Peptides against a protein of PDB entry 9GMZ. Designs and how they scored, part 57

Target 1, 343 residues: chain A of PDB entry 9GMZ
Amino acid sequence: TGFPLELLTRPATERLAYFENYTVAHPRLKEVYEILMRTIAEPAGASFIFVYGASGVGKTTLRLRVEQKLTELALPKLESDRARVPVVGIEAIAPESRYFNWKEYYTRALITLEEPLIDHKFDYGVRGISRDNFGKINVESKVVAPALRRALENALIHRHPDVFFVDEAQHFGKVASGYKLQDQLDCLKSLANMTGILHCLLGTYELLTFRNLSGQLSRRSVDIHFRRYCADSPEDVQAFKSVLLTFQQHLPLAETPNLVDHWEYFYERTLGCIGTLKDWLKRVLSDALDREATTITLKDLQKRALSVAQCQKMFKEIQEGERQLSETEADVQNLRSALGLGA

## One batch from the design tools (peptide; made by RFdiffusion4, then SolubleMPNN)

Design b1_p11_6_s4 (from b1_p11_6, 9 letters changed)
Fold by OpenDDE base, seed 3:
Structure b1_p11_6_s4 (fold): chain B 343 residues (1-343), chain A 11 residues (1-11)
Amino acid sequence: as target 1 above (343 residues)
Amino acid sequence: MLRRRFIASVA
């Protein structure tokens, strides 16, 4: 089943919005979704979940799907517990300075947690935090980061979400020294401990640096690797082709483009990352709609493809991340020897 | 929340 045919008579904006809101439930996304949902339901004493994988693998799509599902599952209980927020999700922003802007982070978290539609007003007890006429949280410039942290701690305790998502969480680590990265982790650990709220950090393989900074964090975390599709796996190639077929059927164009026949080119320019593929197809669809084109050609695809140089850089970053997750027999033997377990 | 249509890829 493809896109609704009535879209062909709709404005380009609606046609594009359809494809933007469309999500393929591909095998890796389903696998990671089930692991993440189970881990949120039964954290087994974990305070953190790390979801790491290539840029463009689909981590944001995963987050949004989990947020939707947790909200759906909470609806029957929200009638009785009107103070509850089932889930909160924010994106970490790359700091403009050498220091992560905690004031901005706490402000964004508070604004997201206190959506305007929440009937139960909570007074944070912090001067300079108010609600506007639309019920949106307003934070005065004079409010300092420690006060915003206390407000967020109180809000998280009061709203008791099942999980706090932080997308693009590698941005905590973009601080030039390992010392500053430890400080960021200690702040996050403290927030999780003070609130009792499970934190899920989603990001690139740069998140692996967080695992190596603290054995205590490793003990209190669950790791989830969101893998790309690999061309050396027949099953992964078939899954990737199936995704192409599905996108082909869901591009709201008069003539269905043949994407599957170009699967190798799509793989070459996406490295098996479905988010990268979707974003590419979105750009190409936008161009096609702007020209009132009936279909997408290989030339249209080539115009919006990542360059070979971009793909080579991205692939090097992926290979380094995948290498860090590889376990060798030598690594096991070295660990056993270091533990005094012998050969 | 825009209901994203989540369609299973036929493997």
Scores: peptide ipSAE 0.000, ipTM 0.370, DockQ to the pose 0.038
Fold by OpenDDE base, seed 4:
Structure b1_p11_6_s4 (fold): chain B 343 residues (1-343), chain A 11 residues (1-11)
Amino acid sequence: as target 1 above (343 residues)
Amino acid sequence: MLRRRFIASVA
């Protein structure tokens, strides 16, 4: 089934919003979704879940779908337990300075965790944290990071979410020294241990370097690789074409564009990343709607495509990440030798 | 209350 035909008579804003909110349930998204949902339900003593994948693979879409589902599943219990929040999700922000801003992180986490409409007001015991008349959390500038941390720990314990999501979590790793990176890991580990709340960190392959710095995190973490589609796999090519077919049916235009015939060009400019594809099509749809166009042309696609130079840079970053996840026989032998097991 | 969260995340 394509888009609702009544959208063709609606404003451009509603047509664009339809496509923005539309999610293709492609094979890799389904696979990672099922693994993540199962791992959240049965963490087996894990304190962390790491979700690795290329920029634009669809990690944010995955997070939002899991948050939605966990909220739906919690609804019957939340009628009786009005203090509970089923899930909390934030995005880690790239610091303007060389140092991760923990004060801002804790503030954003508190604001996201404490919805205005939660009946059970929790007192954080921290002077300078208040709720306004709308129930929104306000944090005064004088509140220091250690106090915000304690407030977040108490809030997480009280609200007891099934998982705490941190999107763009590679930003924790943007510190100038390996020593400071270890301190960041120890801060996260301590927060998870003190609260008993499962943390899910979603990020690029840069998150692997962060994870590999702590053997203790390695023992208490589950790893999930959100792979892109690869052009050297016939199955992946077919899945990618199927995604294009689905998107062309869900573009609210008078004439259905033929995206599938241009699959190689779409692959070239997205590297098999469905999020990158969706964002590209969104920009092109916006331009088409602004011009009252009946369809999308190859020229319209070319106008909003990533440059070859951008794609080459992104592809190098992906290849390096995929290489780091490939276990070689040499890696196994090196580990065995280091363990004294011999070759 | 949570129904409104569901609507706000889909809106």
Scores: peptide ipSAE 0.000, ipTM 0.430, DockQ to the pose 0.025; fails the geometry check
Fold by OpenDDE base, seed 2:
Structure b1_p11_6_s4 (fold): chain B 343 residues (1-343), chain A 11 residues (1-11)
Amino acid sequence: as target 1 above (343 residues)
Amino acid sequence: MLRRRFIASVA
């Protein structure tokens, strides 16, 4: 089934919003979604989940779908437990400075956790944290990072989310020294331990550095690799073509564009990353709607494509990440062999 | 955001 045909008579903004909100349930997304949902339901003593994969693979889409589902599943309980928040999701911001701003992190986390629509007022036990008349959290500039941490710990304990998501979590790793990264991981580990709240870090392959820094984190973490589609796999090519077919059917245009016939060009400019593909098609759809076009042409696609240079850079970053995983698998195999456990 | 997103998705 394609898009609702009624959209063709609707404003361009509604047509675009439909496509923005549409999610293709492709094999890799389904697989990672099921693993993530199961791990959240049964963490088995894990304090962390690491979801790593290429930029534009669809990690944010995954997070949003899990957040939606956890919220839906919690609804019957939220009527009786008005203090509970089923899930919290934040995006880690790249620090402007050489140092990660923990004060800003805790402030954003607290603001995100303490939504205005939470009827149950919580006293944070910290002076300079207040709610406005709309229930929005305000944090005074005088509040120090340790106090914000305690406020967040108390809020997480009180709100009891099933998981705390941190998107773009590789930004924790951009701190110039391995020592500072360890301190950040120790802070996150301490937060997870003190609250009993499962943390899910989503990011690029740079998250693998987090896995390698602490053997204690590895014992309390579940790793989820969100793979791209690979052109050397016939199954992956078919899955990618099926995604293109689905997207072409869900572009709210009068004439269905033939995206599938251009699958190699789409693959070349997305590297098998469905998020990159969706974002490209969104830009092209926006342009088509602005022109009141009946369809999308190859020329329209070319106008909004990533450059070859951008694709080459992205591909190099992907290859390095995939290499690190392959090396880690080989290291595990070597370790197993050295331990006499065999292959 | 979650309750607003949910209310906005059910409305």
Scores: peptide ipSAE 0.006, ipTM 0.432, DockQ to the pose 0.024; fails the geometry check
Fold by OpenDDE base, seed 5:
Structure b1_p11_6_s4 (fold): chain B 343 residues (1-343), chain A 11 residues (1-11)
Amino acid sequence: as target 1 above (343 residues)
Amino acid sequence: MLRRRFIASVA
């Protein structure tokens, strides 16, 4: 089934919003969704879940779908436990400075956790954290990061979410000169341990640095690789073509564009990343709606495509990440030799 | 945001 035909008579803003809210349930997204949902239900003593993959692979889409499902599953319990928040999801912000801003992180986490509609107002016991007349949290500029952390710990314990999501979590890796990335990891580990709340960090392959720095975290973490589609796999190519077919049916235009015939060009400019594909199509759709076009042409696609230079840079970053996840026979032999098991 | 969207969808 394609888009609702009634959209053709609606404003451009509603047509665009339909496509923005539409999600293709492609095989890799479904696989990672099922693994993540199972891991959240049965953490087996894990304090962390790491979800890593290419920029634009669809990690934010995954997060939002899991947040939706966890909220739906929690509804019957939320009637009896009005203090509970089923799930919390935030995005870690790229610092304007050379180092991660913990004060901003804790503030955003508190604001997200303590939505105005929660009947049970918790007093955080921290001077300079208040609620306005609308129930919105206000944090005074004088409140320091350690006080905000204690407030967040208390709020997480009281609200008892099934998971705390942090999107773009590679931004925790941005440390000031002279500071260790290990101290950032120990801070996160301490927050998870003190609250008893499962943390899910979603990010680029830069999150592998977090996994590699802490052998202690490896015992208390679950790793989930959100892979792109690869052109060397016939199954992955067919899945990618099926995504293109679905998107062309869900573009709210008078004439259905033939995207599938251009699958190689779409693959070349997205590297098999479905989020990158969706964002590209969204830009092209916006342009088509602005000019009241009946369809999308190859020329329209070319106008909004990533440059070859951008794709080459992105592909280099992907290849480095994929290589770090490939266990080479040499890595196994080196480990065996180091363990005294012989080659 | 999620609770508002959900309350707005059930109301």
Scores: peptide ipSAE 0.000, ipTM 0.443, DockQ to the pose 0.021; fails the geometry check

Design b1_p11_7_s1 (from b1_p11_7, 8 letters changed)
Fold by OpenDDE base, seed 5:
Structure b1_p11_7_s1 (fold): chain B 343 residues (1-343), chain A 11 residues (1-11)
Amino acid sequence: as target 1 above (343 residues)
Amino acid sequence: MEVIEVELEVP
């Protein structure tokens, strides 16, 4: 079923918003969603979930869908427990400085936990954290990072979310000169342990560095690999073409563009990453709507495509991540073989 | 190979 035909009579902003909000439930997204939902429901003593994959694979879409579902499932319980927040999700910001800003992280996390207006004013016991007349948290500049951490710990304990999501979590790896990446991991581990809240870190293959540095986290972490579609797999190529067909039907244009016939070009410029594909199509749709165009042409696609140089850079980063995972799988297999366990 | 539409997750 395509887009609602009524959209063709609507403003360009509404047509674009429809496509922006539209989500294709592609096989890899569904698989990772099911694994993640099961892991959140039954963490089995895990304190961390690591979701790693290529930039633009769809990790933010995964997060948002899990947040929606956890919120829906919690609604009946939230009627009786007005202090509870079912889920909290933040994006870790790339620091402007060479090191991760913990003060900003704690502030953003705290603000996110208190939006929307939960009737129960929690006193954080921290001077310089207040609510404005609209119930929004205000953090004074004088409040130091250790005080914000204590406020966040108390808020997480009081609100008791099923999971705390951190998107773009590879930014925790940005450590100042003289500091160890281990100290950042120990800080996160301590936050999860002190609150009893399950943390889910979503990010690029740079998150594998966190996995490798902490043999202690390995016992209390679940790893989820969000794979791209690979051109060497007939099943992956079919799934990628099915995604193109679905997007083709959901572009709110008067004439349905033939995206599927150009699947190789779409694959070349997205590397099998559906988020990259969606973002490309959003840019092209926006341009088409601005011109009041009836359809999208190959020239319109070419105008907004990533350059070959950008794709080559992204592909090298993907290959390095996939290689590290393959080596880890081989090491496990070698260890099993050496132990006399069947592969 | 027949291309099949993947399920829509409603926003």
Scores: peptide ipSAE 0.023, ipTM 0.580, DockQ to the pose 0.108
Fold by OpenDDE base, seed 3:
Structure b1_p11_7_s1 (fold): chain B 343 residues (1-343), chain A 11 residues (1-11)
Amino acid sequence: as target 1 above (343 residues)
Amino acid sequence: MEVIEVELEVP
């Protein structure tokens, strides 16, 4: 089933918003979603979930879908427990300086925890944290990072989310020394332990560096690999073509573009990453709507494609991440064989 | 924002 035909008579902004707001339920997204939902429901003593995969594989889409589902499942309980927040999700920001801004992180986390119009005024026990008349949290400049941490710990305990999401979590690692990365992990581990709240870190293959730095996190973490589609797998190629077909039908244009016939070009410029594909099509759709075009052409696609140089860089980063995982899998098999457990 | 989940169409 395609887009609602009524959209063709709607403003460009509404047509673009439709395409932004829909999600293709592709096989890898469904698989990772099911694993993640199961792990959140039954963490089995885990304090962390690591979701890693290529940039643009769809990790943010996964997060948003899980946040929506956890909210839906919590609705009956939220009527009785008005203090509860079912889920909290933040995006980690790349530090402008050599140091991660914990004050900003805690402030953003607090704001996000209180964005639901929760009528229950919680006193965070910290002077200089207040709510305005719109329920927005204001943090005075005088409030120091340790005080904001205590406020966040208290808020997480009081609101008791099923999970705390941190998207783009590789940004914790962009601190130029492995030592600083360990400090960030120890800080997050301490926050998870103090609050009893499960943390889910979503990011690129740079998150694999976190596994190597803390043998203690490995015992309390669940790892989820969000794989891209691979051109050497017939099943993955078919799934990728199916995604293109679905996008064709959901582009709110008068004439359905033929994307499937160009699947190799789409694969070349997305590396099998559906988020990258969606973002590309979104840019092209925006341009088409601005021109009042009836369809999208190959020339329109080419104007907004990632450069070959960008794709080559992204592909090297993917290959390095996939290699590290393959080596780890081989090491596990070698260990099992050495233990006499069989392959 | 309501996330519209669209099933994959098989070519």
Scores: peptide ipSAE 0.069, ipTM 0.804, DockQ to the pose 0.743
Fold by OpenDDE base, seed 2:
Structure b1_p11_7_s1 (fold): chain B 343 residues (1-343), chain A 11 residues (1-11)
Amino acid sequence: as target 1 above (343 residues)
Amino acid sequence: MEVIEVELEVP
């Protein structure tokens, strides 16, 4: 099914918003979504979920879809439990300094957890945390990180989300020493243990460093690899072409562009990452709408494409991540074989 | 080509 034809008579802003909100449930997204939803429902004593994959593979789309579904599933329970928040999601900020800003992290988490519309206001028991007249949390600058942590622990216990999402979680790893990274992981582990709340960290292949640093986290973590589509797999190429076909049908333009005929060029400039593809098409659609164009051309695509140099850099980062995973998979197989557990 | 249009219906 294509886009609603009535959009052709709507403002450019509505046409763009339609495409921005539109999600192609491609096979890899569906697979990871099903695994993630199952793991959240039945964590089996896990305290962490790691979702890792290439930049632009679609991790944010995955998070948003899971947040929506968890909210939908929680609605009947939220009528009886006015204190509950079904899910909370934050994005980890890249530290401007050599150190992760825990104070900012806790503040953002508290602000996100405490929607103004929540009827049951919680007393944090911390001086300098208050609600404004609109019910929004205000954190005074004098409040220190340990006090914010206690406030977040209490809020997470009281609100009892099914999962706490941290997007761009590789930013925890940007600390120059492996020791400081371990301390950060121990801090997150302690937060998950103290609250009983499942944490899901989404990020790039840099998250593999977190997996390897804590043999204790590995026992209480579930790993989910969000793979890109690979051009050496006929099935992956077919899935990628199907995504292009779906996007071309959902571009709210008078004339449907033929994206599928350019699949190799799209693959070259996205590396099989559907988020990168969607963001590229959003930019091209925006330009087309600004020009009141009836369709998009190869020239329009070329104008907004990532450079070959950008793609080469991204591809090296992907290859390194995929290599590390392949080595880990081989190590697991070797360990299983050595244990007499059949491959 | 089976378009796997799984519209994850965003409500």
Scores: peptide ipSAE 0.021, ipTM 0.635, DockQ to the pose 0.147
Fold by OpenDDE base, seed 4:
Structure b1_p11_7_s1 (fold): chain B 343 residues (1-343), chain A 11 residues (1-11)
Amino acid sequence: as target 1 above (343 residues)
Amino acid sequence: MEVIEVELEVP
């Protein structure tokens, strides 16, 4: 079943919002979703989950779907426990300076934990943190990062989310000259240990550098690889074509565009990343709606495509990440063989 | 925000 035909008579804003809110349940998304949901339900003493994959593979979509599902599952319990937050999700910001801004990170985490819908006021025990008349947290500029950390620790303990999501977590690796990446990991590890809250870090293959540096995190982490679709796999090509078919049916246009016939061009400019594909189609749909067009053309697609140079850069980053994972898998097999454990 | 999830159609 395609989009609701009634959308064709609706404003461009409603038509665009429909497509923005539409999610294709593609095989890799379903697989990673099921693994992540199971791991959150049964962490088995893990303090961290690492979800890594290509930029634009759909990690943010995965996070939002898991956040929605955890919220839905918690609703019956939230009626009795009004202090509890089922899930918290933030995006790590790339620092404008050479240093990761922990003050900004803690402030954003606190603001996200304290949704206006939480009836139960919590005292953070920190001077200069207040709620406005709308229940929004205000953090005064004088509040220092160590005080914000203590406030976040207390808030996480009190709200007791099932998981704390950090999207774009590779930005923790952007450490200034002279700081060790290890110090950032030790800070995150300390936060997870002090709160007892499971942390899920979502990011690019740059997260593998974090995993490899912390032999202590390896005992307390679960790894989830969110793979792209590969053109050398017939099954992956078929799945990618199925995604294109599904998107073409859910573009709220008078004439259904034939995206599937152009699958190679879509693959060339997305590298098998469904998030990149969705963002591209969203831009093209917006342009089509602005022109009151009945359909989208190859020229419309070309106008909003990533450049070949951008795709080449992204592909090199993907290949390096996939190579590092393949080497790690080989190292595991070599270790097993060396231990006398069969392959 | 309701996320509409639809199953993949097979071409």
Scores: peptide ipSAE 0.021, ipTM 0.637, DockQ to the pose 0.748

